# Peptides against a protein of PDB entry 5EG6: the designs that were tried, part 100

Target 1, 151 residues: chain A of PDB entry 5EG6
Amino acid sequence: RLRSQTVSTRYLHVEGGNFHASSQQWGAFYIHLLDDDESEGEEFTVRDGYIHYGQTVKLVCSVTGMALPRLIIRKVDKQTALLDADDPVSQLHKCAFYLKDTERMYLCLSQERIIQFQATPCPKEQNKEMINDGASWTIISTDKAEYTFYE

## One batch from the design tools (peptide; made by RFdiffusion4, then SolubleMPNN)

Design b1_p27_2_s1 (from b1_p27_2, 16 letters changed)
Fold by OpenDDE base, seed 1:
Parts: C-alpha cells; structure tokens; sequence
Structure b1_p27_2_s1 (fold): chain B 151 residues (1-151), chain A 27 residues (1-27)
C-alpha cells in the first residue's frame, strides 16, 4: 500500500521551472493524499493513510516545491486506465495519473517531457480509457515492511 | 520511501500546468 510520502521517480523532475522527464535522472517527489473534495490551489490539506485507486493526490517536487495539479491515481490494465478501481494502490500494478477535472488527460512521458495525454474512451468498456505506454507508471517501495503487495 | 517509474513510452501532448509554490498542510 502507498501512503503520503516521499517518492523517487526516474522520469519526473523539475528543471528550468518546468516539469521534465529523464530516463537517466532521478527526481524526488512527495505524493500527498487529498480529500476528494479538496479544491485546486497552491495550498492543500494532506490526509494520512493508504492511497487507493481513484483517490486524489498531489505530486510535489521535494527540491523546488513545484506541484502538479490535483491528480487521480488510477489502476492500469495493460493499455487502459481503470476508472472504477478503488483497491489500495499496489506496487505490483501499473498506475496512471489523471489530471482531475480534465477531459481524460493523463500525465505522460514524451520525449523527455511530461505532458498531458488525452486518453481515448473505450467504446465497449465504459469503465476504461485507453492510454499510451508513456502514461503508465509503476511505484516501488524501498521498505517492504510498510507495504502490502497485491496481485 | 517509494520509487516511481514510467513503464511505457510517449506521445505528444500540451504542456502540463503546475504550481511553483506548493503548500501542503497536514489535516
């Protein structure tokens, strides 16, 4: 299970006042759990507890203090984001970061940049959206004692 | 702590908005 904490990411960092991605560099971020009704802004209230899919989170650069807009962390199944998954975030599963209150926009690594990728609706599966590989993330804990892994 | 890794590769999208001065506060 994932909780509000500092996380290290290989592909996300802040440079020159912008979010960038690098396949060869690591960045450290805080991932904060928010209430579902938390408003957008620079200031936000962080909740304690384990993060579940479908919940609202903030990613904050530990160095610069820069933050992305509110995100909904969603479970990924192959090339699709699951819209209704609500189980605890698993380190064994891929995840996606939906930009809250957008038209299916997800955080995506593209050519060393972090961009918004618009997911495509799944015509026959209303609970899924098609994303690209660049919008699929994995979270690995360095402390297995604090986390439960899910298949 | 946790490590976040991207598992797949990119397509072109608009710039992602951000805040320059995040102010998290505990509940």
Amino acid sequence: as target 1 above (151 residues)
Amino acid sequence: SSLLELLSLPEDTPETPYYKNAKPKKA
Scores: peptide ipSAE 0.152, ipTM 0.678, DockQ to the pose 0.351; fails the geometry check
Fold by OpenDDE base, seed 3:
Structure b1_p27_2_s1 (fold): chain B 151 residues (1-151), chain A 27 residues (1-27)
Amino acid sequence: as target 1 above (151 residues)
Amino acid sequence: SSLLELLSLPEDTPETPYYKNAKPKKA
């Protein structure tokens, strides 16, 4: 299970006052769990506990303090984001970061840039949205916390 | 700590808004 903690990413980092993508440089970030009703802002209240799909999180650069707007972490199945999954976040499963209160916008890596990608509704599955590969992320824990596998 | 890794690359989109000095609230 995943909780509020410091994480590192190979493709996301902050340089020159902006978010950038890099295949060679690793960025360190805090991922913070928020309440669903937490307002947007530079300051926020962090919630304790394990992160579940569907919950609101903040990504903050550990070096610069730069942060993205509130995100909803969602479970990914193939190339679709699941809208109603609420089980604990699995580090062995793909996830997506929905920009909260947007028109299906997700964090996406494209041509060395971090952009917003608009997901397409699934016609026959109202609980799914189609995303591209650049909007799919994997979280790997390097701490000594116990891990439980969720299929 | 944990590592985040991008599994795919999407198309170019407008820059994502950000905060320059975000932090958890102090009690």
Scores: peptide ipSAE 0.141, ipTM 0.688, DockQ to the pose 0.322; fails the geometry check
Fold by OpenDDE base, seed 2:
Structure b1_p27_2_s1 (fold): chain B 151 residues (1-151), chain A 27 residues (1-27)
Amino acid sequence: as target 1 above (151 residues)
Amino acid sequence: SSLLELLSLPEDTPETPYYKNAKPKKA
């Protein structure tokens, strides 16, 4: 299970005061669990406990302290984000990060850039949204020191 | 710790907003 903790990402890192993506650079981030009713802002209250799909989280760069807006972590099935999954987040299982209070915008890696990707509604399945592979993330339990480096 | 990996590369979209000085508070 995933808890509020430090995580490493392969493509997401901060350089020059901005979020960047690189296949050759690794970033380390804190993933923080928030209350569902937590307001957007520079300051936020972090909850302890296991993270479930559908909950609100913050990604904070461990080096620079930069953070993305509030995200909802969602379970991924094939190339779809599940809107109603609420089980504990599983290590090594695909997930997506929905930008909270947007029109189906997801955190996505594209051409070495971190962008917002707009998911497409599934016509016959209201509890699913279609995403691309760039919006699918895998969380792996590992030693941070083995994968985290900066240039 | 945990490792997050991106599994595929998507199309171009607008840049994401961010905060330069995040301040997490303990509950």
Scores: peptide ipSAE 0.192, ipTM 0.676, DockQ to the pose 0.360; fails the geometry check
Fold by OpenDDE base, seed 4:
Structure b1_p27_2_s1 (fold): chain B 151 residues (1-151), chain A 27 residues (1-27)
Amino acid sequence: as target 1 above (151 residues)
Amino acid sequence: SSLLELLSLPEDTPETPYYKNAKPKKA
């Protein structure tokens, strides 16, 4: 189970007013659950609860307060993002961060940069979009908390 | 709240927009 919380990553951090990727530096972020109808902006209302795929989230740098635009967290199956998955987010699964209200743009690591990658529609699978490896993220807990998984 | 790590791998396209001063509010 994943809920609004502080997260860290080796590949995402803020430096010099920009989001950068690094294998050597760690970034810490808050992941906030938003309402589906929450408007874009610097100010936003955080909701309580467990995060499910398909829900809107905000990633906020814990140090600088810099934030990405609203993201929809989506489940990843192989090299595809699932558009209709709605089960609770699991650390056992990869995820993708769709930039809300864009034409299939996803948060992507490219070299040492965080970029937007445009997913390609799957002609035969309308509930999927093709993404690259850079757009697939793994969430790993670094604390000693135990997680319970349910169906 | 808990600490999570996010991991990913690289490819090509334009930079990501951001907000400088995020202001989360409680519901």
Scores: peptide ipSAE 0.173, ipTM 0.658, DockQ to the pose 0.341; fails the geometry check

Design b1_p27_2_s2 (from b1_p27_2, 18 letters changed)
Fold by OpenDDE base, seed 4:
Structure b1_p27_2_s2 (fold): chain B 151 residues (1-151), chain A 27 residues (1-27)
Amino acid sequence: as target 1 above (151 residues)
Amino acid sequence: SELLEKLALPEDTPETPYYANAKPIKA
């Protein structure tokens, strides 16, 4: 189970005052669980507990303190983001980061840039959105505390 | 890398905004 803690993900890191991508570097971030009603801003209240898909999180660079906007962490199945999954987040399983309150925009890697990618609705499945490979992420916990892994 | 090349998207795709100084508050 993932909780508010320090995590790392491939490619994403902060350099030169911007979020940047590198094939050789891993960024270290704090992932903070927020309440669903938490407003966007520089300041935010962190909630305790294990993170579930569908919940709101903040990614904060552990080095610089830079943060991304509020994100909803979503479960990924192949090239689709699941909109209604609510089970505990499984580390080492692919996930997507929906930019909260946007029109299906997801955190996406494009070359050396971190961009927003607009997902396409699945015609036959209302609970899924089609994303590209660049919008699929893997999170590795850097916390030394024990946690439960869900396959 | 080959992976990065495959992930290339149009340049007009909007970049992700950010906050320069995050301030998490513990409950």
Scores: peptide ipSAE 0.265, ipTM 0.657, DockQ to the pose 0.618
Fold by OpenDDE base, seed 1:
Order: structure tokens, then sequence, then C-alpha cells
Structure b1_p27_2_s2 (fold): chain B 151 residues (1-151), chain A 27 residues (1-27)
């Protein structure tokens, strides 16, 4: 299970005041659980506890303090983000980060950039949205992992 | 494949916005 803590994710890192991606680097971030009704802003109230899919989170760079907008962490099944999954976040599963209050926009790795990727609705499966591989993330808790890699 | 084409990124896909200084507050 994952809670508000420091995590590391491949590809995502901060450089030169911007979020960047690298296939050869890992970034270290704080992942903070927020209340569902937490407003967007620089300041936000962090909630304790284990993070579940579908909950609102903030990713904050452990080095620079830069933060992404509010995200909803969603479970990934193959090439789809699950909209209704609510089980505890597991490091064994890939996840997607939906930008809250957007039209199906997800954090996506595209070459050396972190961009917003618009997921495509699944016509036959209302509980799923199609995402590309770049929008599927693996995260490792620094509290659980024996080691993390960052260069 | 058809799926890959559908998942192609638009040319005008914007970069993700961010906050320069996050201020997390523990409840």
Amino acid sequence: as target 1 above (151 residues)
Amino acid sequence: SELLEKLALPEDTPETPYYANAKPIKA
C-alpha cells in the first residue's frame, strides 16, 4: 500500500524549473493525499493514511518543491485507466495520473517532455479510458524500496 | 496498429502546468 510519503518514479524529474522526462532517470517526489474537496492552489492540506485509487493526490518534487496540479491516481489495466477502481494503491500495479477537473487529461511521458495526454473513452466500457504507454507510471515508495535510483 | 494510431499524441498537446513552490500542510 501507498501513503503520503516520498516516492520515486521513472522518467519524471525536475530540471531547470520544469518537469522533464528521461528514460534513464528517476525522480523523487512526495506524494500527498488530499481530500476530494481540496481546492487547487499552491497551498494544500495533506491527509494522512493509505492512498486508494480514485483519490486526489499532489506530486511535489522532493528537491525543488515544484508541484503538479491536483491529480487523481487511477489504476491501470493494460492500455486503459480504470475510472472506478478504489482499492489501495499498490506498487505492483501501474498507475495513471488524471489531471483533476480536466477532460480526460493524463500525465504523459512523451520523449523528453511531460505533457497532458487526452485519454480516449472506451465505447463499450464506461469505466475505462484508453491511455498510451507514456501515461502509465510505475512508482516505488522510498520507504519500501531497498534503494532508489536518481541521476 | 489501429490502437496505436488512436493513441497518438496531438501535435498541439500542451506541456503540463505546475506550481513553483508547493506548500503542503499536514492536517
Scores: peptide ipSAE 0.180, ipTM 0.591, DockQ to the pose 0.454
Fold by OpenDDE base, seed 2:
Structure b1_p27_2_s2 (fold): chain B 151 residues (1-151), chain A 27 residues (1-27)
Amino acid sequence: as target 1 above (151 residues)
Amino acid sequence: SELLEKLALPEDTPETPYYANAKPIKA
């Protein structure tokens, strides 16, 4: 299960003072659990414990200390983000990162950029939003040393 | 540790804002 900790990713990296994506370089970042009522800002209070879908998290680059705005981690089913899932985050499931307090904006990988992608409401299912593959993240248990390389 | 991966897709949307220096505080 996922909790506040250091994680590794191939497609989230800090370069040139900005968040970027790179297929050649591997980055590491912290994922922090926040309270649902935590305010946006540079400073934030981190909670201990296992992360559940629907909870608020912060992603922080382990090297530079750069951080993204508050995100809600959501469960993914095929090409949709589930709005009402609240079970513990599983490493076997895909997830999406909703930018909190936006109009369906999700963290998305596009080429070598980290962008916002606006999800489309599902007409027949109010508890789902349609996302693209770039907004779907896979969590894999692995050794950090194998995937943390910087140039 | 945890590894996050996904498939790269081209999109025409603005980049996500960020904070240059995160200040996490333990509970």
Scores: peptide ipSAE 0.217, ipTM 0.631, DockQ to the pose 0.391
Fold by OpenDDE base, seed 3:
Structure b1_p27_2_s2 (fold): chain B 151 residues (1-151), chain A 27 residues (1-27)
Amino acid sequence: as target 1 above (151 residues)
Amino acid sequence: SELLEKLALPEDTPETPYYANAKPIKA
C-alpha cells in the first residue's frame, strides 16, 4: 500500500531552489492523495489513506515546495495505461501519471527532460491507452516495513 | 518513503506548468 508520504526520485533534484535533471542524484518529493473532486490551485486538501490506481495525487518537492498540477496515477501493463484499474498501488507494477483534465497527456521523460506525452487510444481495448516507455514509472519503497506488497 | 524513477523536471518547462509554493492542507 502506498500512502501520502515522502518519495524520492533518481533523476530529479533541487539545487539553488530550482529543479535539475540528473541521472545520478536523488531528490525527495511528497506524494499527496487528493479527493477526486479537489480543484486545482496552490492550496489543496490532503486526504489520508492508501493510494489506489485511478486516484488523484499531487507531487510536491520536499525542498522548495514546487508542485505539479493534479495527476491521476494509473496502472501500466506492457506500455498501456489502464483506465479502470482501482487496486492499491504496488511496487510490483509500473505506473503512469496522467495530467488531470487533459487530452490523454502523461508525464514523460524524453532526453532527460520532462514533457507531456499524448497517449494513443487502444483500438481494441477501450479501457487502455498506449504510452511509451518514457511515460512508465516505477515506485520503490525504501522502507519495506511500511509497505504491503500485492502480487 | 518511496523512490520514483525517471522523474526529472527542468527548471523552466513551458509544457508543464507548476506552482512555486504548494500549500497542502490537512483534512
Scores: peptide ipSAE 0.146, ipTM 0.671, DockQ to the pose 0.304

Design b1_p27_2_s3 (from b1_p27_2, 15 letters changed)
Fold by OpenDDE base, seed 2:
Structure b1_p27_2_s3 (fold): chain B 151 residues (1-151), chain A 27 residues (1-27)
Amino acid sequence: as target 1 above (151 residues)
Amino acid sequence: SSLLAKLELPEDTPETPYYKNAKPIKA
């Protein structure tokens, strides 16, 4: 398995109308819970209830309103995404964001870029997919965004 | 419901090898 050397912490951020990774700036993102049958689009309906692993969500930048396509939030165990975990999302756990209706594509950080990375099926465990370190995100609750600039 | 959060993970080194089957996400 391909592993990268960890140097420092990077954050998901929006700058210049694009998603990117930053060491100096971080964005506050709304993780909106959607129905499983919600269609893709700019507009979407947010459902009530706690977010659980396996559910469909939308990531929206609180400052710019920029959004990503529909994602399924999945629990991470070591270097694998769990396909069958359904407990409530915890800030103390690593998570992965599967791009819904793709062939195992996950939201991934690569240097300063945000990319899609195709996970590899786990041959011995059908309920797991192997991901890289750049696809293991940590959620930290906040009510603010820091180092936000407007041009 | 909606959760407002900061999303972070470890940064790769500049020497990090290229990942297979990777492509940019359109925002």
Scores: peptide ipSAE 0.061, ipTM 0.518, DockQ to the pose 0.040
Fold by OpenDDE base, seed 1:
Structure b1_p27_2_s3 (fold): chain B 151 residues (1-151), chain A 27 residues (1-27)
Amino acid sequence: as target 1 above (151 residues)
Amino acid sequence: SSLLAKLELPEDTPETPYYKNAKPIKA
């Protein structure tokens, strides 16, 4: 019943001025905590305090400075994003990045591409939205700006 | 606060479903 499996991974990376997913390279990204009322823009104010699920964040590549639009970091439970979780973000727990002010669009992996995936509402669970595995990210703290590896 | 991190996902496979509502991310 219990089996050990090797799972190949992809990492968020910036190359050629674009965000993409790589199996051989990963970028180090600053996850900046923002105020909920922070406006979209190139400039933004970083808030003090621990990052909690449900809060607004900016992902910024530590090397290139490339950034994504404002995101709401959400806790993941199995195949769903939790809309009302507000505990501190865990680096060992899966999370999802909701693109703020969109119709349930989440940051998602599709092959080598980073796309927006529209979550499906859970009719009987108002506090959840159904996402795919490609939208479930794991955060791993690092002091490295970039890392390249070969398999 | 700011957290410096790498972001990881399980690799997308050829068996991954096609999503009609998928859109490219704009940086």
Scores: peptide ipSAE 0.066, ipTM 0.523, DockQ to the pose 0.041
Fold by OpenDDE base, seed 5:
Structure b1_p27_2_s3 (fold): chain B 151 residues (1-151), chain A 27 residues (1-27)
Amino acid sequence: as target 1 above (151 residues)
Amino acid sequence: SSLLAKLELPEDTPETPYYKNAKPIKA
């Protein structure tokens, strides 16, 4: 039996004042490292140091200044988010963005929309949560970013 | 630290709130 499977690739993008997923366009986003105790808000302080899995980050569009709520960047292994991984973030690995202070909600793509997906606990593995494919992001490129202030 | 990144993802689930402006006070 022959089957065809297509996987759609989409990029996080900001257009029309909104976050969305685009097949053609991509946004350049700053992943700002925050302190674990940084409060939610429009203003924030960027912490020095390499970004590690498990740390709190702020995603900010480099062009528009649009931003998402605080996220915890987590390492992905297959279809699971690792809760205790703490090594430096690498382009070689998929990652997931947990919305901080939520009940296992992760940044997820649905069609053209950016949504929250609730992960399922792994009964046999307390250090893992089951996520869907739409919540598994790939960092295509990273570069050291100059400081940019948005008003 | 801050990384400039391009992020790629596949599809699904409800929308996420956001801020129209982000104002870092320290890099």
Scores: peptide ipSAE 0.196, ipTM 0.773, DockQ to the pose 0.296; fails the geometry check
Fold by OpenDDE base, seed 4:
Order: structure tokens, then sequence, then C-alpha cells
Structure b1_p27_2_s3 (fold): chain B 151 residues (1-151), chain A 27 residues (1-27)
């Protein structure tokens, strides 16, 4: 098991044309639901429906239009990402963002940088991967669009 | 579906590529 890090609150933010982590500023991001077979690219089609764990999403900065690669949003239990959870995504519940089509790479915070962290398989639990604290995000709704969190 | 949210996280790892001009298409 990976050692937990001291918690220092940071927010995903876009500044100067780059993604970074800020302690004071936060970006408002659209979490777009995609089809599982949606290809990687600048353009993408948004799917209808509530977002569930295990589904493919696209994070887009509402101000700049900058976006990360396709991600799979996964449920987090302590320091593990659950691979088979498929219930609706809940606000304020911890989640992890797996970079789709990678070898267990997750969106992670390192100081002021946004990086990829490779999760470690759990030998005893095939449906879990061990992540660090920097890869455990909390989603806080800032505004409700037409399609929002499951209520 | 689209959610407007802020993402919160604690600190450290390597950089991730990104797109400078995302273009979502609403079905």
Amino acid sequence: as target 1 above (151 residues)
Amino acid sequence: SSLLAKLELPEDTPETPYYKNAKPIKA
C-alpha cells in the first residue's frame, strides 16, 4: 500500500495556456459524458444521460476551452480506484480519472503540476488499483447544466 | 450530459498532454 500524503487542498485550474494546480484559484470544468467508443480528438460528441463510474468523460475548461484527453471516471475507496463500480457519480465523493487506453495512468496532482501517476495493481483484489492521495479528486458542482449529477 | 464542476485534489507526478481548443458537439 502506498503511503498517504499530507493533504493540501488544490484545485484544477487553467492559467497561461496550461493545466495546473492552484491553492487559491479553481477552474470551472465541464465534465462531458462520451460514448465508450468515442475516439480521441479535439472534437467529440456529448452523450445524454447521467454520468456513471466507469464511463468515458472529457474535461473541458469552461473559460478557455482547453481539454484533457479522454478519461474514465472511477470510484475511489480509500487509496484504491475501483475498476468495476458503475453506480452514478455522486458529488463530494472521491473519484479518480484514469487516462483512457493507458497502463493504469491516473490524473494526479504534484505540487502545482498536473501529472500522470501509474497505479499499482492490488494482488488480492483484481477489481482495485492502488493510487496515491494526489490522484483522488473531489467533484464539487458549481452550476447545473441540462445534464447534471444523479440526484 | 455535461456537468459544470470544480475539481479538488491534494499534492505530487509527470505532465499530461491536452488540447488547447476543445470542441464539444451536442447531440
Scores: peptide ipSAE 0.214, ipTM 0.753, DockQ to the pose 0.309; fails the geometry check

Design b1_p27_2_s4 (from b1_p27_2, 17 letters changed)
Fold by OpenDDE base, seed 3:
Structure b1_p27_2_s4 (fold): chain B 151 residues (1-151), chain A 27 residues (1-27)
Amino acid sequence: as target 1 above (151 residues)
Amino acid sequence: SELLSLGELPADTPELPYYANAKAKKA
């Protein structure tokens, strides 16, 4: 299980006050668990506990302190985001970050840039949305911050 | 809070909404 913690990514980092995706640099982010009813803003209240799919999180760059808007972390099955999965998040499993209160917008790496990608509804599966490979992320724990992971 | 690595990202990223001075408060 993943707790509110620093998330390091070699692809996503902040440089010059902007979020950047790099294939050569590792970026570390804190992932903070929020209440589902937490309002958007510069300040946010962090919850304790293990992060589950479907919960609201904040990603904060460990270097610059820059934060993205509230996200919902969702489980990924192949090229689909699962809308109703609620099991604990496991590192090395693929996940998607839905921008909360948007029309199916997900964080996506496209042509070495981080963009918002609009998922397509699955006609035959109401509990799934189709995403591209760039919208699938792998969470890897880093030793730069205290990490408690229980498999 | 946990520290995560999201893999390799490109150097240039289109502008995304962000907060420059985010502040996490403990519950």
Scores: peptide ipSAE 0.241, ipTM 0.783, DockQ to the pose 0.290; fails the geometry check
Fold by OpenDDE base, seed 2:
Structure b1_p27_2_s4 (fold): chain B 151 residues (1-151), chain A 27 residues (1-27)
Amino acid sequence: as target 1 above (151 residues)
Amino acid sequence: SELLSLGELPADTPELPYYANAKAKKA
């Protein structure tokens, strides 16, 4: 289970004032649980406790302090994001980060860049949206502020 | 702490917005 805490993201880092991704460079981030009614902005109030799918979170770079807009963390099943999953976030499952208040925009790795990827609705499955592998994230534990991956 | 791993997707998308001076407050 994932709690509001410092996390390290594979292939996600801040360079030159922007978010970038690399297969060799890892960044450490704070993941903060927010209230569903928390407003967007530079300042935000953090809640304690276990993070559940469907909840609002903030990702903050531990090095630069840069933060993304409010995200909804969603469970991933194969190539789909689940819209109604609400169980605790687990390292055993992949997740996606929906940019709150957008038209199905998700945090995505594309050609070593962090971008927004628009998910496609699943007409036959109302509780799912189609994403790609770049929008699917795996969570692992780390205590390191910075991590460089070498194969 | 947790690490997130991502795959790669090709796409032409708008730039990802961000906040340069984020501040987390405890309740």
Scores: peptide ipSAE 0.236, ipTM 0.747, DockQ to the pose 0.365; fails the geometry check
Fold by OpenDDE base, seed 1:
Structure b1_p27_2_s4 (fold): chain B 151 residues (1-151), chain A 27 residues (1-27)
Amino acid sequence: as target 1 above (151 residues)
Amino acid sequence: SELLSLGELPADTPELPYYANAKAKKA
């Protein structure tokens, strides 16, 4: 389970049950749980507890201190973001970061840059919207990464 | 195999709004 203020790593490659990354590309972010009614701003109040899908979070770069706008962490199934999932976030499952109060905008990795990607509604599944692979992320704590990481 | 990431946040990304000096407060 993912807790508030967990440091999550980036540029993971999972192969054979192991996590792989280069030292140059490996990075960490703090993920902070917020209240659903938390306002946007430079300052934010961190909520204690385990993070669930559908909750509002802040991602803060552990190195630069840069933070993104409020995000809703959503569960990913194949190439779709689930809009109504609310179970605890699993580090082994894919997730997507919806930019809160946007028109289906998600954080997306494209050519080593993070951009906004607009998801496409699923016509036959109102509880899902289609994302690309770049908008699908995996969160892993530093503790777990250190335990399972291989170069 | 599967590639997973939380990408790097460049400081010069006009396509993505951000806060340079975010501050977390405990509840």
Scores: peptide ipSAE 0.239, ipTM 0.762, DockQ to the pose 0.333
Fold by OpenDDE base, seed 4:
Structure b1_p27_2_s4 (fold): chain B 151 residues (1-151), chain A 27 residues (1-27)
Amino acid sequence: as target 1 above (151 residues)
Amino acid sequence: SELLSLGELPADTPELPYYANAKAKKA
């Protein structure tokens, strides 16, 4: 399980007031757990606890303080995001970041840029939607004390 | 610290919205 904490990203970083992607540079971010009913805005209330798939989180740059909009962290199975998974987040699992209150928009790495990618509904599985590889992320925790692994 | 790793996809999309001066409040 993953607590609200500082996280490092391989591809995501802030430079010049914008979010950028790099395969060579690592950015450090705070990942904060929010209530499901937390409103969007400049300020937000951080909740204690372990992060589960399906919950709302905020990513905040540890250097600049810049934040992305509210995200829902979702479990990934191959090239699909699972809409109803709710087990604890583990760095052994793939995940996707759904931009909350959008029409299936996910954070995606594309040509060294962080973009929004619109997932496609799965015709035969309503609890899944199709994403591309750029929208699938792996979390690596540098703080093992705050992270319990679930396989 | 935690590390996020992602793959790559080619596509044209608008820049992501952001908050320049976000403030986290402790519960």
Scores: peptide ipSAE 0.228, ipTM 0.733, DockQ to the pose 0.373; fails the geometry check

